# Designs tried in a protein design run: peptides against a protein of PDB entry 1Y74. Part 7

Target 1, 57 residues: chain A of PDB entry 1Y74
Amino acid sequence: LGLERDVSRAVELLERLQRSGELPPQKLQALQRVLQSRFCSAIREVYEQLYDTLDIT

## One batch from the design tools (peptide; made by RFdiffusion4, then SolubleMPNN)

Design b1_p10_2_s1 (from b1_p10_2, 5 letters changed)
Fold by OpenDDE base, seed 1:
Structure b1_p10_2_s1 (fold): chain B 57 residues (1-57), chain A 10 residues (1-10)
Amino acid sequence: as target 1 above (57 residues)
Amino acid sequence: ELAELLALIA
């Protein structure tokens, strides 16, 4: 839950920052694309599976 | 909002 929540929050913040115009939107959008990429999602899934298996606190 | 984003990334 932690990583998924943090990624979701980061994406939300990136979207807000893009709308506010406080920063140049292109790099923010690129970062958002990375966080929402299939690769990032796959890594998150692996992380969560390992986390559940290893019971790391 | 920027500060929170930076805190997540850092």
Scores: peptide ipSAE 0.299, ipTM 0.819, DockQ to the pose 0.067
Fold by OpenDDE base, seed 4:
Structure b1_p10_2_s1 (fold): chain B 57 residues (1-57), chain A 10 residues (1-10)
Amino acid sequence: as target 1 above (57 residues)
Amino acid sequence: ELAELLALIA
């Protein structure tokens, strides 16, 4: 779904930004860890189930 | 790329 794709894209961008050195990598890495956390994954799962149930197209 | 990241978050 859209949220899963957006989160995956955000993580990809964070990885690229960390490698570029354009910004301090530590905080970018912290944000990446949050996005890849079990908590965010659980929220995404609930969101996707709710989205599918409500059909909020 | 930074602009795209910010657009996703905002």
Scores: peptide ipSAE 0.299, ipTM 0.819, DockQ to the pose 0.067
Fold by OpenDDE base, seed 3:
Structure b1_p10_2_s1 (fold): chain B 57 residues (1-57), chain A 10 residues (1-10)
Amino acid sequence: as target 1 above (57 residues)
Amino acid sequence: ELAELLALIA
């Protein structure tokens, strides 16, 4: 759940930064799409399972 | 907010 929470916070920050115009929004939007993709969700699942198995905190 | 984002992803 730690990685899931961090990804959710990252997406929230990306959305805010896109609205502020502080940075070029296209690249921020692209990163947000990647983080919210099924691919990243699958990778996160593998990551969490691996770290659970290895007992890494 | 940018600093927090960078702290998360870097």
Scores: peptide ipSAE 0.299, ipTM 0.820, DockQ to the pose 0.064
Fold by OpenDDE base, seed 5:
Structure b1_p10_2_s1 (fold): chain B 57 residues (1-57), chain A 10 residues (1-10)
Amino acid sequence: as target 1 above (57 residues)
Amino acid sequence: ELAELLALIA
């Protein structure tokens, strides 16, 4: 789904920004950890289940 | 890349 792809892209961008040194990496890394947390994964799973059930495009 | 990240979050 679009949400999974958007989260994956956001994580990829955060990783690149951490390597570039353009911004202080600590807060970027913290945001990445949140996005990759089990909590966020569970929320995404619920989201995907709801959209599969409702068949919303 | 930063602009794209901001666009995703906004």
Scores: peptide ipSAE 0.297, ipTM 0.819, DockQ to the pose 0.066

Design b1_p10_2_s2 (from b1_p10_2, 3 letters changed)
Fold by OpenDDE base, seed 4:
Structure b1_p10_2_s2 (fold): chain B 57 residues (1-57), chain A 10 residues (1-10)
Amino acid sequence: as target 1 above (57 residues)
Amino acid sequence: ELEELLELIR
C-alpha cells in the first residue's frame, strides 16, 4: 500500500503547484492526468496483486 | 512543495 499513498501525494502536490503558478501548469496537468489515468490505476492494481502474492518484505 | 515532488520521483 505504499505506492497508492505516494501516487495520491504526488497528485496533491501537482494540484498545489498548478495553483501556485511557480511552474508552467500545462506539463503539471499532463503528469497529473497520467497518474489519474485508468492505465496507471490498472498497473497499480497489478503491482499490488503481485506484491501480495510474492510476499516482498 | 516542488522539492517534495522531486523526492517522490527520485
Scores: peptide ipSAE 0.249, ipTM 0.792, DockQ to the pose 0.063
Fold by OpenDDE base, seed 2:
Structure b1_p10_2_s2 (fold): chain B 57 residues (1-57), chain A 10 residues (1-10)
Amino acid sequence: as target 1 above (57 residues)
Amino acid sequence: ELEELLELIR
């Protein structure tokens, strides 16, 4: 799904930005932890089930 | 890299 791809890309970008040191790595790491949290995964699962049920093109 | 992250959040 688009959301899973976008979340995965956001995490990859956050990991790169943490390595560059251009931004405070602790805040980037906190955002990455939120995106990889069980809470965000559960929201994504609900979104996927709704998308598959509603056929939202 | 930051620009692409900002595009995803916007």
Scores: peptide ipSAE 0.249, ipTM 0.791, DockQ to the pose 0.065
Fold by OpenDDE base, seed 3:
Structure b1_p10_2_s2 (fold): chain B 57 residues (1-57), chain A 10 residues (1-10)
Amino acid sequence: as target 1 above (57 residues)
Amino acid sequence: ELEELLELIR
């Protein structure tokens, strides 16, 4: 689904921004850890199931 | 790169 791709792209961008040093890396790393967490993955699976059930265009 | 991240979160 689009959400899985968008989360994966957000993680890639957060990793690049941590390497560039343009921003304080600690907050970017904390956001990346949340997006890669088992909790975020479980919420994404529930969201995907609800999206498929509700036919939200 | 920051602009693309901000566009994705918006």
Scores: peptide ipSAE 0.244, ipTM 0.789, DockQ to the pose 0.060
Fold by OpenDDE base, seed 5:
Structure b1_p10_2_s2 (fold): chain B 57 residues (1-57), chain A 10 residues (1-10)
Amino acid sequence: as target 1 above (57 residues)
Amino acid sequence: ELEELLELIR
C-alpha cells in the first residue's frame, strides 16, 4: 500500500540524514523512533485494513 | 535528501 512505502521511504531518508550530519541527529532519530513505534504500526495496520475494505466498493 | 523528505511530509 502507498502508506507503508511512504513510511519506509521516510525512515530510509531519516537514516541517511542522520549519517550526513547536515541536521541535528537527535531530532531525526526521535522522528524515526515514532515512525517505527508499535503505535504507528498499529495505526498503519488499521489504515491498510480499512483501505482494502473500501477499495472493494 | 532533505528536500525529498520535506516533499514526502507535505
Scores: peptide ipSAE 0.247, ipTM 0.790, DockQ to the pose 0.064

Design b1_p10_2_s4 (from b1_p10_2, 4 letters changed)
Fold by OpenDDE base, seed 2:
Structure b1_p10_2_s4 (fold): chain B 57 residues (1-57), chain A 10 residues (1-10)
Amino acid sequence: as target 1 above (57 residues)
Amino acid sequence: ELAELLALIE
């Protein structure tokens, strides 16, 4: 599903932004930790299961 | 770099 790819791409971009030093790294790292959390993964899995169940296409 | 992250949200 597009969501897993988009989350993975967002994490990659956050890692690049943290390395560039253009932005305060602490908030970027906090957002990255949220996106990589078991909580975010569990929400994604529920969303994917609902999508697979409701996507009658 | 920031523009690429913003383009993912839009």
Scores: peptide ipSAE 0.121, ipTM 0.715, DockQ to the pose 0.059
Fold by OpenDDE base, seed 5:
Structure b1_p10_2_s4 (fold): chain B 57 residues (1-57), chain A 10 residues (1-10)
Amino acid sequence: as target 1 above (57 residues)
Amino acid sequence: ELAELLALIE
């Protein structure tokens, strides 16, 4: 649950930064697309399952 | 806004 929230918050912040024009939008958009990719989602699911199983504090 | 993104990485 922590990692999903942090990724969702990072995506939200990247969308705001793209709208503000403070930074070159193309690199921010590329990073957002990577974070929203099926690959990153699959890694996140594996990570969450491992943490739920191992109870790593 | 950029400062909030950087604070999430630390």
Scores: peptide ipSAE 0.123, ipTM 0.715, DockQ to the pose 0.058
Fold by OpenDDE base, seed 3:
Structure b1_p10_2_s4 (fold): chain B 57 residues (1-57), chain A 10 residues (1-10)
Amino acid sequence: as target 1 above (57 residues)
Amino acid sequence: ELAELLALIE
């Protein structure tokens, strides 16, 4: 689904930004940890299940 | 790089 790909791409971009030093890495790392959390994964699974149920179009 | 992250959020 688009959401899993977008989250994976966001994590990749956050890792690149942390390495470039253009921004303070601590806040970027905190955001990456949130996106990779069990909470975000559980919300994504619920979203994917709802999407699969409602995307009958 | 920041512009690519912002373009994903919009």
Scores: peptide ipSAE 0.119, ipTM 0.713, DockQ to the pose 0.060
Fold by OpenDDE base, seed 1:
Structure b1_p10_2_s4 (fold): chain B 57 residues (1-57), chain A 10 residues (1-10)
Amino acid sequence: as target 1 above (57 residues)
Amino acid sequence: ELAELLALIE
């Protein structure tokens, strides 16, 4: 699904930014933890189900 | 790298 791919790409980019040192890594790591949280995953699944239900092709 | 992250959010 598009959203799962986008979240995975966002996490990858956050990991790269943490390694580059261009930005303070602590806030980036906190955001990464939120995106990888069970809560965020559960919300994503609900959104994906809603989109699949509302996607009147 | 930051520009790619921002482009994903927009």
Scores: peptide ipSAE 0.146, ipTM 0.732, DockQ to the pose 0.060

Design b1_p10_3_s1 (from b1_p10_3, 6 letters changed)
Fold by OpenDDE base, seed 2:
Structure b1_p10_3_s1 (fold): chain B 57 residues (1-57), chain A 10 residues (1-10)
Amino acid sequence: as target 1 above (57 residues)
Amino acid sequence: ELLSLLQEAL
């Protein structure tokens, strides 16, 4: 499971989009904050802990 | 540009 890596990649892309200035940065930054939030991280950790046991595809 | 970033993501 590469969920942490995928989230990190998503954040990287959001940062690039913000720097490009081609899109309004407010919602991009808000989404980045959600992805980097303690809540999102906690949910990710729970998901990763259960992944192998439940064999989620 | 946006399309280039999308290309990098896929």
Scores: peptide ipSAE 0.029, ipTM 0.582, DockQ to the pose 0.047
Fold by OpenDDE base, seed 4:
Structure b1_p10_3_s1 (fold): chain B 57 residues (1-57), chain A 10 residues (1-10)
Amino acid sequence: as target 1 above (57 residues)
Amino acid sequence: ELLSLLQEAL
């Protein structure tokens, strides 16, 4: 499972998009904050724990 | 550009 890695990659891409200036950065920054929030992290952690326990395929 | 970033992501 690479959910943590995928979230980190998503944040990286959002930062690149913000720096490009091709899109209004405000909503991108808001999305980045959501992905980096403790709420999102907690959900990810629960999911990963369930995945490890159930071996979801 | 945006399209280049998308290609790099995939």
Scores: peptide ipSAE 0.029, ipTM 0.581, DockQ to the pose 0.047
Fold by OpenDDE base, seed 3:
Structure b1_p10_3_s1 (fold): chain B 57 residues (1-57), chain A 10 residues (1-10)
Amino acid sequence: as target 1 above (57 residues)
Amino acid sequence: ELLSLLQEAL
């Protein structure tokens, strides 16, 4: 499971989008803040732990 | 372009 990697990649893409100026940056920045929040990280950690133990396909 | 970024992400 590479959820941490996927989130990191999503953040990277959001940063590129913000720098490009093709889209209003406010909502992109807000989404980035959510993805980098302690709450999101905690939920991800719980999900990964449960995924590993329960072997959810 | 946005479409190029999406293509690179997948």
Scores: peptide ipSAE 0.028, ipTM 0.572, DockQ to the pose 0.048
Fold by OpenDDE base, seed 1:
Structure b1_p10_3_s1 (fold): chain B 57 residues (1-57), chain A 10 residues (1-10)
Amino acid sequence: as target 1 above (57 residues)
Amino acid sequence: ELLSLLQEAL
C-alpha cells in the first residue's frame, strides 16, 4: 500500500513549499499539522488494516 | 519552483 510513505512524502513537500515562500505558508502548515496529527495517523492505520484485510481493489 | 517540486513528486 505505502500510504504511510506517501503521507511522509507529502509532509516533506509541504515543508519545501513553506520554505520556498511561493505560496502563503499558513494553510500549508495547517495541512502539515493535520497529516501529522494523532487522529490522522490513527485513521491511516485503520485504513491500512482494512485495506490489507479486505479486497477493495 | 512549484512545478519542479510537483514533477519530483510524480
Scores: peptide ipSAE 0.029, ipTM 0.578, DockQ to the pose 0.046

Design b1_p10_3_s2 (from b1_p10_3, 5 letters changed)
Fold by OpenDDE base, seed 1:
Structure b1_p10_3_s2 (fold): chain B 57 residues (1-57), chain A 10 residues (1-10)
Amino acid sequence: as target 1 above (57 residues)
Amino acid sequence: ELAELLREVL
């Protein structure tokens, strides 16, 4: 599973979008904060553990 | 453009 990598990539993209000024930065920043939150990280870790244990293809 | 950024991801 590459969820950590995909989340890190999503954060990088949100930072680029915030810097472009083409979109209102506040909602993009809020989404970035959610993706970087301890809660989101904990859910990701639980999901990765369950996925590895259950061999969900 | 947002469309160019999306092309760099895919």
Scores: peptide ipSAE 0.020, ipTM 0.493, DockQ to the pose 0.046
Fold by OpenDDE base, seed 3:
Structure b1_p10_3_s2 (fold): chain B 57 residues (1-57), chain A 10 residues (1-10)
Amino acid sequence: as target 1 above (57 residues)
Amino acid sequence: ELAELLREVL
Protein backbone atom coordinates (compact mmCIF):
# COMPACT_ATOMS: atom_id res chain seq x y z
CA LEU B 1 0.00 0.00 0.00
CA GLY B 2 1.19 3.55 -0.80
CA LEU B 3 -0.93 5.11 1.99
CA GLU B 4 2.04 6.05 4.21
CA ARG B 5 3.76 7.71 1.22
CA ASP B 6 0.53 9.48 0.21
CA VAL B 7 0.01 10.81 3.77
CA SER B 8 3.65 11.99 3.90
CA ARG B 9 3.19 13.74 0.53
CA ALA B 10 -0.07 15.34 1.72
CA VAL B 11 1.76 16.72 4.81
CA GLU B 12 4.57 18.15 2.61
CA LEU B 13 1.97 19.86 0.40
CA LEU B 14 0.16 21.30 3.43
CA GLU B 15 3.50 22.78 4.62
CA ARG B 16 4.06 24.39 1.18
CA LEU B 17 0.51 25.82 1.20
CA GLN B 18 1.03 27.24 4.71
CA ARG B 19 4.23 29.01 3.55
CA SER B 20 2.63 30.43 0.37
CA GLY B 21 0.14 32.49 2.42
CA GLU B 22 -2.53 32.00 -0.29
CA LEU B 23 -4.80 30.22 2.23
CA PRO B 24 -5.48 30.79 5.97
CA PRO B 25 -2.71 28.68 7.61
CA GLN B 26 -4.68 27.65 10.74
CA LYS B 27 -6.94 25.07 9.02
CA LEU B 28 -4.04 23.68 6.97
CA GLN B 29 -1.95 23.31 10.14
CA ALA B 30 -4.86 21.61 11.93
CA LEU B 31 -5.21 19.10 9.05
CA GLN B 32 -1.43 18.48 9.10
CA ARG B 33 -1.60 17.76 12.86
CA VAL B 34 -4.45 15.28 12.30
CA LEU B 35 -2.51 13.46 9.52
CA GLN B 36 0.61 13.26 11.77
CA SER B 37 -1.36 12.15 14.86
CA ARG B 38 -0.97 8.76 16.56
CA PHE B 39 -4.69 8.25 15.91
CA CYS B 40 -4.27 8.65 12.12
CA SER B 41 -1.21 6.34 12.17
CA ALA B 42 -3.13 3.67 14.13
CA ILE B 43 -6.05 3.83 11.66
CA ARG B 44 -3.57 3.54 8.76
CA GLU B 45 -1.94 0.44 10.31
CA VAL B 46 -5.36 -1.22 10.84
CA TYR B 47 -6.38 -0.35 7.27
CA GLU B 48 -3.10 -1.75 5.85
CA GLN B 49 -3.53 -4.98 7.86
CA LEU B 50 -7.14 -5.40 6.70
CA TYR B 51 -6.18 -4.63 3.09
CA ASP B 52 -3.36 -7.21 3.15
CA THR B 53 -5.68 -9.82 4.75
CA LEU B 54 -8.80 -9.25 2.60
CA ASP B 55 -6.95 -8.51 -0.69
CA ILE B 56 -9.34 -5.63 -1.41
CA THR B 57 -8.62 -4.55 -4.97
CA GLU A 1 -0.86 28.89 -7.01
CA LEU A 2 -2.88 25.93 -5.67
CA ALA A 3 -3.48 24.77 -9.28
CA GLU A 4 0.31 24.51 -9.93
CA LEU A 5 0.76 22.54 -6.70
CA LEU A 6 -2.00 20.10 -7.77
CA ARG A 7 -0.26 19.59 -11.16
CA GLU A 8 2.97 18.59 -9.34
CA VAL A 9 1.04 15.91 -7.37
CA LEU A 10 -1.30 14.33 -9.95
Scores: peptide ipSAE 0.020, ipTM 0.495, DockQ to the pose 0.047
Fold by OpenDDE base, seed 5:
Structure b1_p10_3_s2 (fold): chain B 57 residues (1-57), chain A 10 residues (1-10)
Amino acid sequence: as target 1 above (57 residues)
Amino acid sequence: ELAELLREVL
């Protein structure tokens, strides 16, 4: 499962969008902080472990 | 542009 990589890529894309100035940066930065939070990381780790164990298609 | 970024992901 590549979920850690996909979340890291989403954070990188949010940083690029914040630097472009085409969108209001405050909402993009708030979303980035949620994705980088301890809560989001803990839920991701549990999900990755369960997915690898249960082989959910 | 946002539209170019979306084309790199999709």
Scores: peptide ipSAE 0.020, ipTM 0.483, DockQ to the pose 0.047
Fold by OpenDDE base, seed 2:
Structure b1_p10_3_s2 (fold): chain B 57 residues (1-57), chain A 10 residues (1-10)
Amino acid sequence: as target 1 above (57 residues)
Amino acid sequence: ELAELLREVL
């Protein structure tokens, strides 16, 4: 599913930004924690299930 | 740079 890959890519990018030191890491780490949260994963799963049910083309 | 990272996304 594309959304899981996009979230994983967003997390990878946030980890690179944190390691560069160009930006304050605290907000980037907070966003990474939100994207990796069980809550975000549950919303993603519901969205993917609905999408798979509606995208019966 | 942030701009280089954005070019890897877009």
Scores: peptide ipSAE 0.020, ipTM 0.503, DockQ to the pose 0.050

Design b1_p10_3_s3 (from b1_p10_3, 4 letters changed)
Fold by OpenDDE base, seed 2:
Formats: structure tokens, C-alpha cells, sequence
Structure b1_p10_3_s3 (fold): chain B 57 residues (1-57), chain A 10 residues (1-10)
């Protein structure tokens, strides 16, 4: 689903930002952990289920 | 590099 791909892309971008060293990595890593958290995954799952049920285009 | 990464976010 689009949201899973977008979250995966956001995590990838955060990893690149952390490796560049241009920004303090701690906040970027915290954001990455939030996006990969079980909480965000559960919210995503609910969203995807609703999206599929409502056939939102 | 940051600007390039921001451009990938668009």
C-alpha cells in the first residue's frame, strides 16, 4: 500500500541524513524509531484497513 | 547533500 512505501521511503531518507553528518543524528534517529515503532505500524494497519474498506481513491 | 535529500522528499 502507498502508506507503507511512503514510511519506508521516509526511513531511508532519515538514514541518509544521519550518514551525511550535516544534522545532529539523535533527532533523526528518534524520528526513524517512531516511524518504525509498533505504534505507528498499528496506526498504519488501521488506516490501510479503513482505506481498503472505504475504497478511497 | 541536505538540499539533494530534501529534493528527493518532493
Amino acid sequence: as target 1 above (57 residues)
Amino acid sequence: ELEALLKELE
Scores: peptide ipSAE 0.036, ipTM 0.631, DockQ to the pose 0.051
Fold by OpenDDE base, seed 4:
Structure b1_p10_3_s3 (fold): chain B 57 residues (1-57), chain A 10 residues (1-10)
Amino acid sequence: as target 1 above (57 residues)
Amino acid sequence: ELEALLKELE
Protein backbone atom coordinates (compact mmCIF):
# COMPACT_ATOMS: atom_id res chain seq x y z
CA LEU B 1 0.00 0.00 0.00
CA GLY B 2 1.05 3.63 -0.55
CA LEU B 3 1.55 4.45 3.14
CA GLU B 4 4.09 1.67 3.75
CA ARG B 5 6.04 2.80 0.69
CA ASP B 6 5.94 6.45 1.76
CA VAL B 7 7.17 5.64 5.29
CA SER B 8 9.99 3.50 3.87
CA ARG B 9 10.97 6.34 1.52
CA ALA B 10 10.91 8.86 4.38
CA VAL B 11 13.23 6.63 6.45
CA GLU B 12 15.61 6.30 3.48
CA LEU B 13 15.73 10.08 3.03
CA LEU B 14 16.38 10.59 6.75
CA GLU B 15 19.31 8.16 6.57
CA ARG B 16 20.79 10.14 3.67
CA LEU B 17 20.36 13.41 5.57
CA GLN B 18 22.08 11.95 8.64
CA ARG B 19 25.05 10.79 6.55
CA SER B 20 25.46 14.19 4.85
CA GLY B 21 26.13 15.92 8.19
CA GLU B 22 24.42 19.12 6.93
CA LEU B 23 21.81 18.87 9.71
CA PRO B 24 22.08 17.89 13.39
CA PRO B 25 21.80 14.07 13.25
CA GLN B 26 20.12 13.54 16.65
CA LYS B 27 16.72 15.00 15.70
CA LEU B 28 16.77 13.20 12.34
CA GLN B 29 17.57 9.92 14.09
CA ALA B 30 14.77 10.52 16.61
CA LEU B 31 12.29 11.09 13.79
CA GLN B 32 13.52 7.93 12.04
CA ARG B 33 12.97 5.95 15.25
CA VAL B 34 9.43 7.31 15.57
CA LEU B 35 8.61 6.31 11.98
CA GLN B 36 10.00 2.81 12.63
CA SER B 37 8.23 2.49 16.00
CA ARG B 38 5.63 -0.13 16.86
CA PHE B 39 3.17 2.75 17.33
CA CYS B 40 3.51 3.96 13.74
CA SER B 41 3.42 0.37 12.48
CA ALA B 42 0.15 -0.25 14.37
CA ILE B 43 -1.42 2.93 12.95
CA ARG B 44 -0.32 1.86 9.47
CA GLU B 45 -1.86 -1.58 9.96
CA VAL B 46 -5.21 -0.05 11.01
CA TYR B 47 -5.09 2.33 8.06
CA GLU B 48 -4.36 -0.52 5.63
CA GLN B 49 -7.18 -2.65 7.04
CA LEU B 50 -9.67 0.21 6.76
CA TYR B 51 -8.46 1.05 3.27
CA ASP B 52 -8.89 -2.54 2.12
CA THR B 53 -12.35 -2.78 3.70
CA LEU B 54 -13.76 0.57 2.54
CA ASP B 55 -11.87 0.73 -0.78
CA ILE B 56 -11.38 4.47 -0.33
CA THR B 57 -10.24 6.01 -3.59
CA GLU A 1 23.42 18.64 -0.78
CA LEU A 2 20.10 19.16 1.05
CA GLU A 3 18.63 20.77 -2.09
CA ALA A 4 19.43 17.65 -4.13
CA LEU A 5 17.68 15.45 -1.54
CA LEU A 6 14.63 17.75 -1.56
CA LYS A 7 14.45 17.34 -5.35
CA GLU A 8 14.52 13.55 -4.95
CA LEU A 9 11.44 13.87 -2.69
CA GLU A 10 9.43 14.91 -5.73
Scores: peptide ipSAE 0.031, ipTM 0.622, DockQ to the pose 0.048
Fold by OpenDDE base, seed 1:
Structure b1_p10_3_s3 (fold): chain B 57 residues (1-57), chain A 10 residues (1-10)
Amino acid sequence: as target 1 above (57 residues)
Amino acid sequence: ELEALLKELE
């Protein structure tokens, strides 16, 4: 499952966007915090467990 | 810079 990797990549890209200053950083930072939250991690874990159990392709 | 970062999402 690539979801953990994709979330980590999304966080990295959000950090770059914040540093570039081309976009207002506050919403990017808020999104980054959501992606790094315990809630998002718990939802990811549930998704991964269900994905493995149901063998969704 | 933004366009280059968007290209990395592909």
Scores: peptide ipSAE 0.037, ipTM 0.631, DockQ to the pose 0.049
Fold by OpenDDE base, seed 5:
Structure b1_p10_3_s3 (fold): chain B 57 residues (1-57), chain A 10 residues (1-10)
Amino acid sequence: as target 1 above (57 residues)
Amino acid sequence: ELEALLKELE
């Protein structure tokens, strides 16, 4: 499913941005933690189950 | 580097 891959890609991009030092890392790290949270994982799981069942375009 | 990463989001 595209969403798990897209979230993983977003986390990877946030890690690269944090290492570049071009932006303040604290907000990027906070966003990374939100994307990796149990809440976001649970919402993603529900979304993926519904997407597979309903074939939402 | 930031501009290169922004291009990957387009």
Scores: peptide ipSAE 0.031, ipTM 0.627, DockQ to the pose 0.050

Design b1_p10_3_s4 (from b1_p10_3, 4 letters changed)
Fold by OpenDDE base, seed 3:
Structure b1_p10_3_s4 (fold): chain B 57 residues (1-57), chain A 10 residues (1-10)
Amino acid sequence: as target 1 above (57 residues)
Amino acid sequence: EFEELLRELE
């Protein structure tokens, strides 16, 4: 699964949006911190492991 | 523009 790459790209886009000033940066920064959190990484790893186990097609 | 950001997703 490309989820690590997709999360990394989402963080990059949130940094660009914060720098544009078009949106209140506080909520974007909070979302970025959630995506970069150890909790989000652990949930991603569990999801990738389950997917690799269930993708028996 | 938010639409410019969407074009960078493609």
Scores: peptide ipSAE 0.020, ipTM 0.515, DockQ to the pose 0.045
Fold by OpenDDE base, seed 2:
Structure b1_p10_3_s4 (fold): chain B 57 residues (1-57), chain A 10 residues (1-10)
Amino acid sequence: as target 1 above (57 residues)
Amino acid sequence: EFEELLRELE
């Protein structure tokens, strides 16, 4: 499933944006922490399991 | 630039 890759790419992009200094780094870091949170990972795992179950049709 | 980063998303 692409979702783990997409989340990992979003985190990488947020880290690049934080290093550019063009945007408030604190908000970008907060979003990165949300994407890396156990809550976001648990939702991703449920989504991946449901997708794998539905893609069997 | 933020626009260069958006091009890496496509």
Scores: peptide ipSAE 0.022, ipTM 0.528, DockQ to the pose 0.049
Fold by OpenDDE base, seed 5:
Structure b1_p10_3_s4 (fold): chain B 57 residues (1-57), chain A 10 residues (1-10)
Amino acid sequence: as target 1 above (57 residues)
Amino acid sequence: EFEELLRELE
């Protein structure tokens, strides 16, 4: 699983959308802060560990 | 543009 890469790409896309000015930047910035949160990182690590354990069975 | 960003996701 490349979830770290996918989250990093989602953050990059949110930064591009914030710079375009086509969308309200406050909601995009709030979503970026959620994706970069310690809570989302901890969930991602648990999902990656579970996937690696289940894909070896 | 937002449409150019969508084209980079396909």
Scores: peptide ipSAE 0.020, ipTM 0.506, DockQ to the pose 0.045
Fold by OpenDDE base, seed 1:
Structure b1_p10_3_s4 (fold): chain B 57 residues (1-57), chain A 10 residues (1-10)
Amino acid sequence: as target 1 above (57 residues)
Amino acid sequence: EFEELLRELE
């Protein structure tokens, strides 16, 4: 599952958006912190385990 | 540009 890579890419994109100044940086930074949180990582691990168990091709 | 960032997602 590419979810760890996709989350890492989403964080990188949020850092670029914060640096562009086109959007209020506070909400983007809050979203980045959520994606990097232990909670988000734990939900990702549960999702990966369920995916491996359910063999959803 | 936000559109340039969207092109990097595809």
Scores: peptide ipSAE 0.021, ipTM 0.521, DockQ to the pose 0.047

Design b1_p10_4_s1 (from b1_p10_4 with E4L E6R)
Fold by OpenDDE base, seed 1:
Structure b1_p10_4_s1 (fold): chain B 57 residues (1-57), chain A 10 residues (1-10)
Amino acid sequence: as target 1 above (57 residues)
Amino acid sequence: LEELLRLLEE
């Protein structure tokens, strides 16, 4: 369950960076959309299942 | 850049 939290934190950080205006917001928004996509969520679920199965300490 | 540094320190 760490990866879901880290992705959620990364999205929050991208939203703050978009609001600051210090960086071009369009690329940050595109990255945020990728992180929130059904594809990224499905890859995360596969990764979590593999992690739980392989017991990679 | 200052906001990015602040966000990495939290």
Scores: peptide ipSAE 0.038, ipTM 0.595, DockQ to the pose 0.046
Fold by OpenDDE base, seed 5:
Structure b1_p10_4_s1 (fold): chain B 57 residues (1-57), chain A 10 residues (1-10)
Amino acid sequence: as target 1 above (57 residues)
Amino acid sequence: LEELLRLLEE
């Protein structure tokens, strides 16, 4: 499933944007913390399990 | 903004 890769890419993009200084870093850092949270990881695992079980293609 | 656009094109 691409979702773990897509979340990892989104975190990488947020880190690059924080380092560029073009955007207020606090909101980007807050979003990164949400994406790296145990809550977001648990939702991802449930989504991956449901996707594999329900074959929603 | 240019950095963000470049990153979304990759």
Scores: peptide ipSAE 0.040, ipTM 0.595, DockQ to the pose 0.046
Fold by OpenDDE base, seed 2:
Structure b1_p10_4_s1 (fold): chain B 57 residues (1-57), chain A 10 residues (1-10)
Amino acid sequence: as target 1 above (57 residues)
Amino acid sequence: LEELLRLLEE
């Protein structure tokens, strides 16, 4: 599903931004932790199951 | 900011 890929890409982008030092790394790291959280993963799993069930094209 | 813009263009 596109959502897992998009979340993985967002995490990668946040890691690159943290390494650049151009932005406050703590806020970027906090956002990365939210995206990698068990809560976010559980919501994604529910979304994926609903998507597969409803065949929302 | 330049890094952010570059990463959003990829």
Scores: peptide ipSAE 0.042, ipTM 0.603, DockQ to the pose 0.048; fails the geometry check
Fold by OpenDDE base, seed 3:
Structure b1_p10_4_s1 (fold): chain B 57 residues (1-57), chain A 10 residues (1-10)
Amino acid sequence: as target 1 above (57 residues)
Amino acid sequence: LEELLRLLEE
């Protein structure tokens, strides 16, 4: 599923934006921590299992 | 803003 790749890309983009200093880093870092959390990973795994079971094309 | 636009094009 593209979701793992898209989450990994979103984390990379958030790290680059934090380093540029163009935006206040605190909210970007908080979002990165949420995307890298065990909770987000567990929800992703449940979503992947449901997607495979329900064949949602 | 310019960095964000560049990152969305990559």
Scores: peptide ipSAE 0.036, ipTM 0.595, DockQ to the pose 0.045

Design b1_p10_4_s4 (from b1_p10_4, 4 letters changed)
Fold by OpenDDE base, seed 1:
Structure b1_p10_4_s4 (fold): chain B 57 residues (1-57), chain A 10 residues (1-10)
Amino acid sequence: as target 1 above (57 residues)
Amino acid sequence: LPELLALLAE
């Protein structure tokens, strides 16, 4: 699964958007914090483990 | 938005 990579890419894009200043950074930063949170990481880990176990294609 | 689209295209 590329979920970890996709989350990392999303964070990267959010950081670039924050630096560009085109959008108010507060909500972008909040979303970044959610994506980098322990909760999000834990959910991702559970999802990946279940996905591997169930062999869903 | 144009910069956002550029980022998504990278």
Scores: peptide ipSAE 0.028, ipTM 0.574, DockQ to the pose 0.046
Fold by OpenDDE base, seed 5:
Structure b1_p10_4_s4 (fold): chain B 57 residues (1-57), chain A 10 residues (1-10)
Amino acid sequence: as target 1 above (57 residues)
Amino acid sequence: LPELLALLAE
């Protein structure tokens, strides 16, 4: 599936953007916090379990 | 935004 990998990559990119200073960092940091939240992680876990069980193509 | 464009190119 790779959803966990994709979320991790998105967080990495957000961290780089924050360090570059080209964009206001506060909204980027807020998005990072959402992606790293327990809520988002729990939803991702449920999704991955369902995806594996149903074997959606 | 050079940094963003560089990230999108990866």
Scores: peptide ipSAE 0.028, ipTM 0.577, DockQ to the pose 0.045
Fold by OpenDDE base, seed 4:
Structure b1_p10_4_s4 (fold): chain B 57 residues (1-57), chain A 10 residues (1-10)
Amino acid sequence: as target 1 above (57 residues)
Amino acid sequence: LPELLALLAE
């Protein structure tokens, strides 16, 4: 599944937004930390495993 | 906004 790739792309975009200075960086950084957390990674892995097993359409 | 839109278009 593209979920791992989508999360990686979201983190990349958040890093660029932080560097641009158009938005307050603190909340963007907090969101980045959530997306890179062990919790988020574990949920992603469970989702991908279930998707592969159940062949959800 | 223009910079944000440019990033989303990449």
Scores: peptide ipSAE 0.027, ipTM 0.565, DockQ to the pose 0.044
Fold by OpenDDE base, seed 2:
Structure b1_p10_4_s4 (fold): chain B 57 residues (1-57), chain A 10 residues (1-10)
Amino acid sequence: as target 1 above (57 residues)
Amino acid sequence: LPELLALLAE
């Protein structure tokens, strides 16, 4: 399961978008904050644990 | 948008 990696990649892309200035950065920053939040991290952890246990591949 | 699309393609 690559959910952690995918989230990290999404954050990286959001940071690049913010630096480019092509889009208003505030909403991008807000999304980045959500993805890096303890809430999302906790959900991810639970999901990954369940995925590993159930092996629903 | 072109810059965004380029980033997503990486």
Scores: peptide ipSAE 0.027, ipTM 0.574, DockQ to the pose 0.047

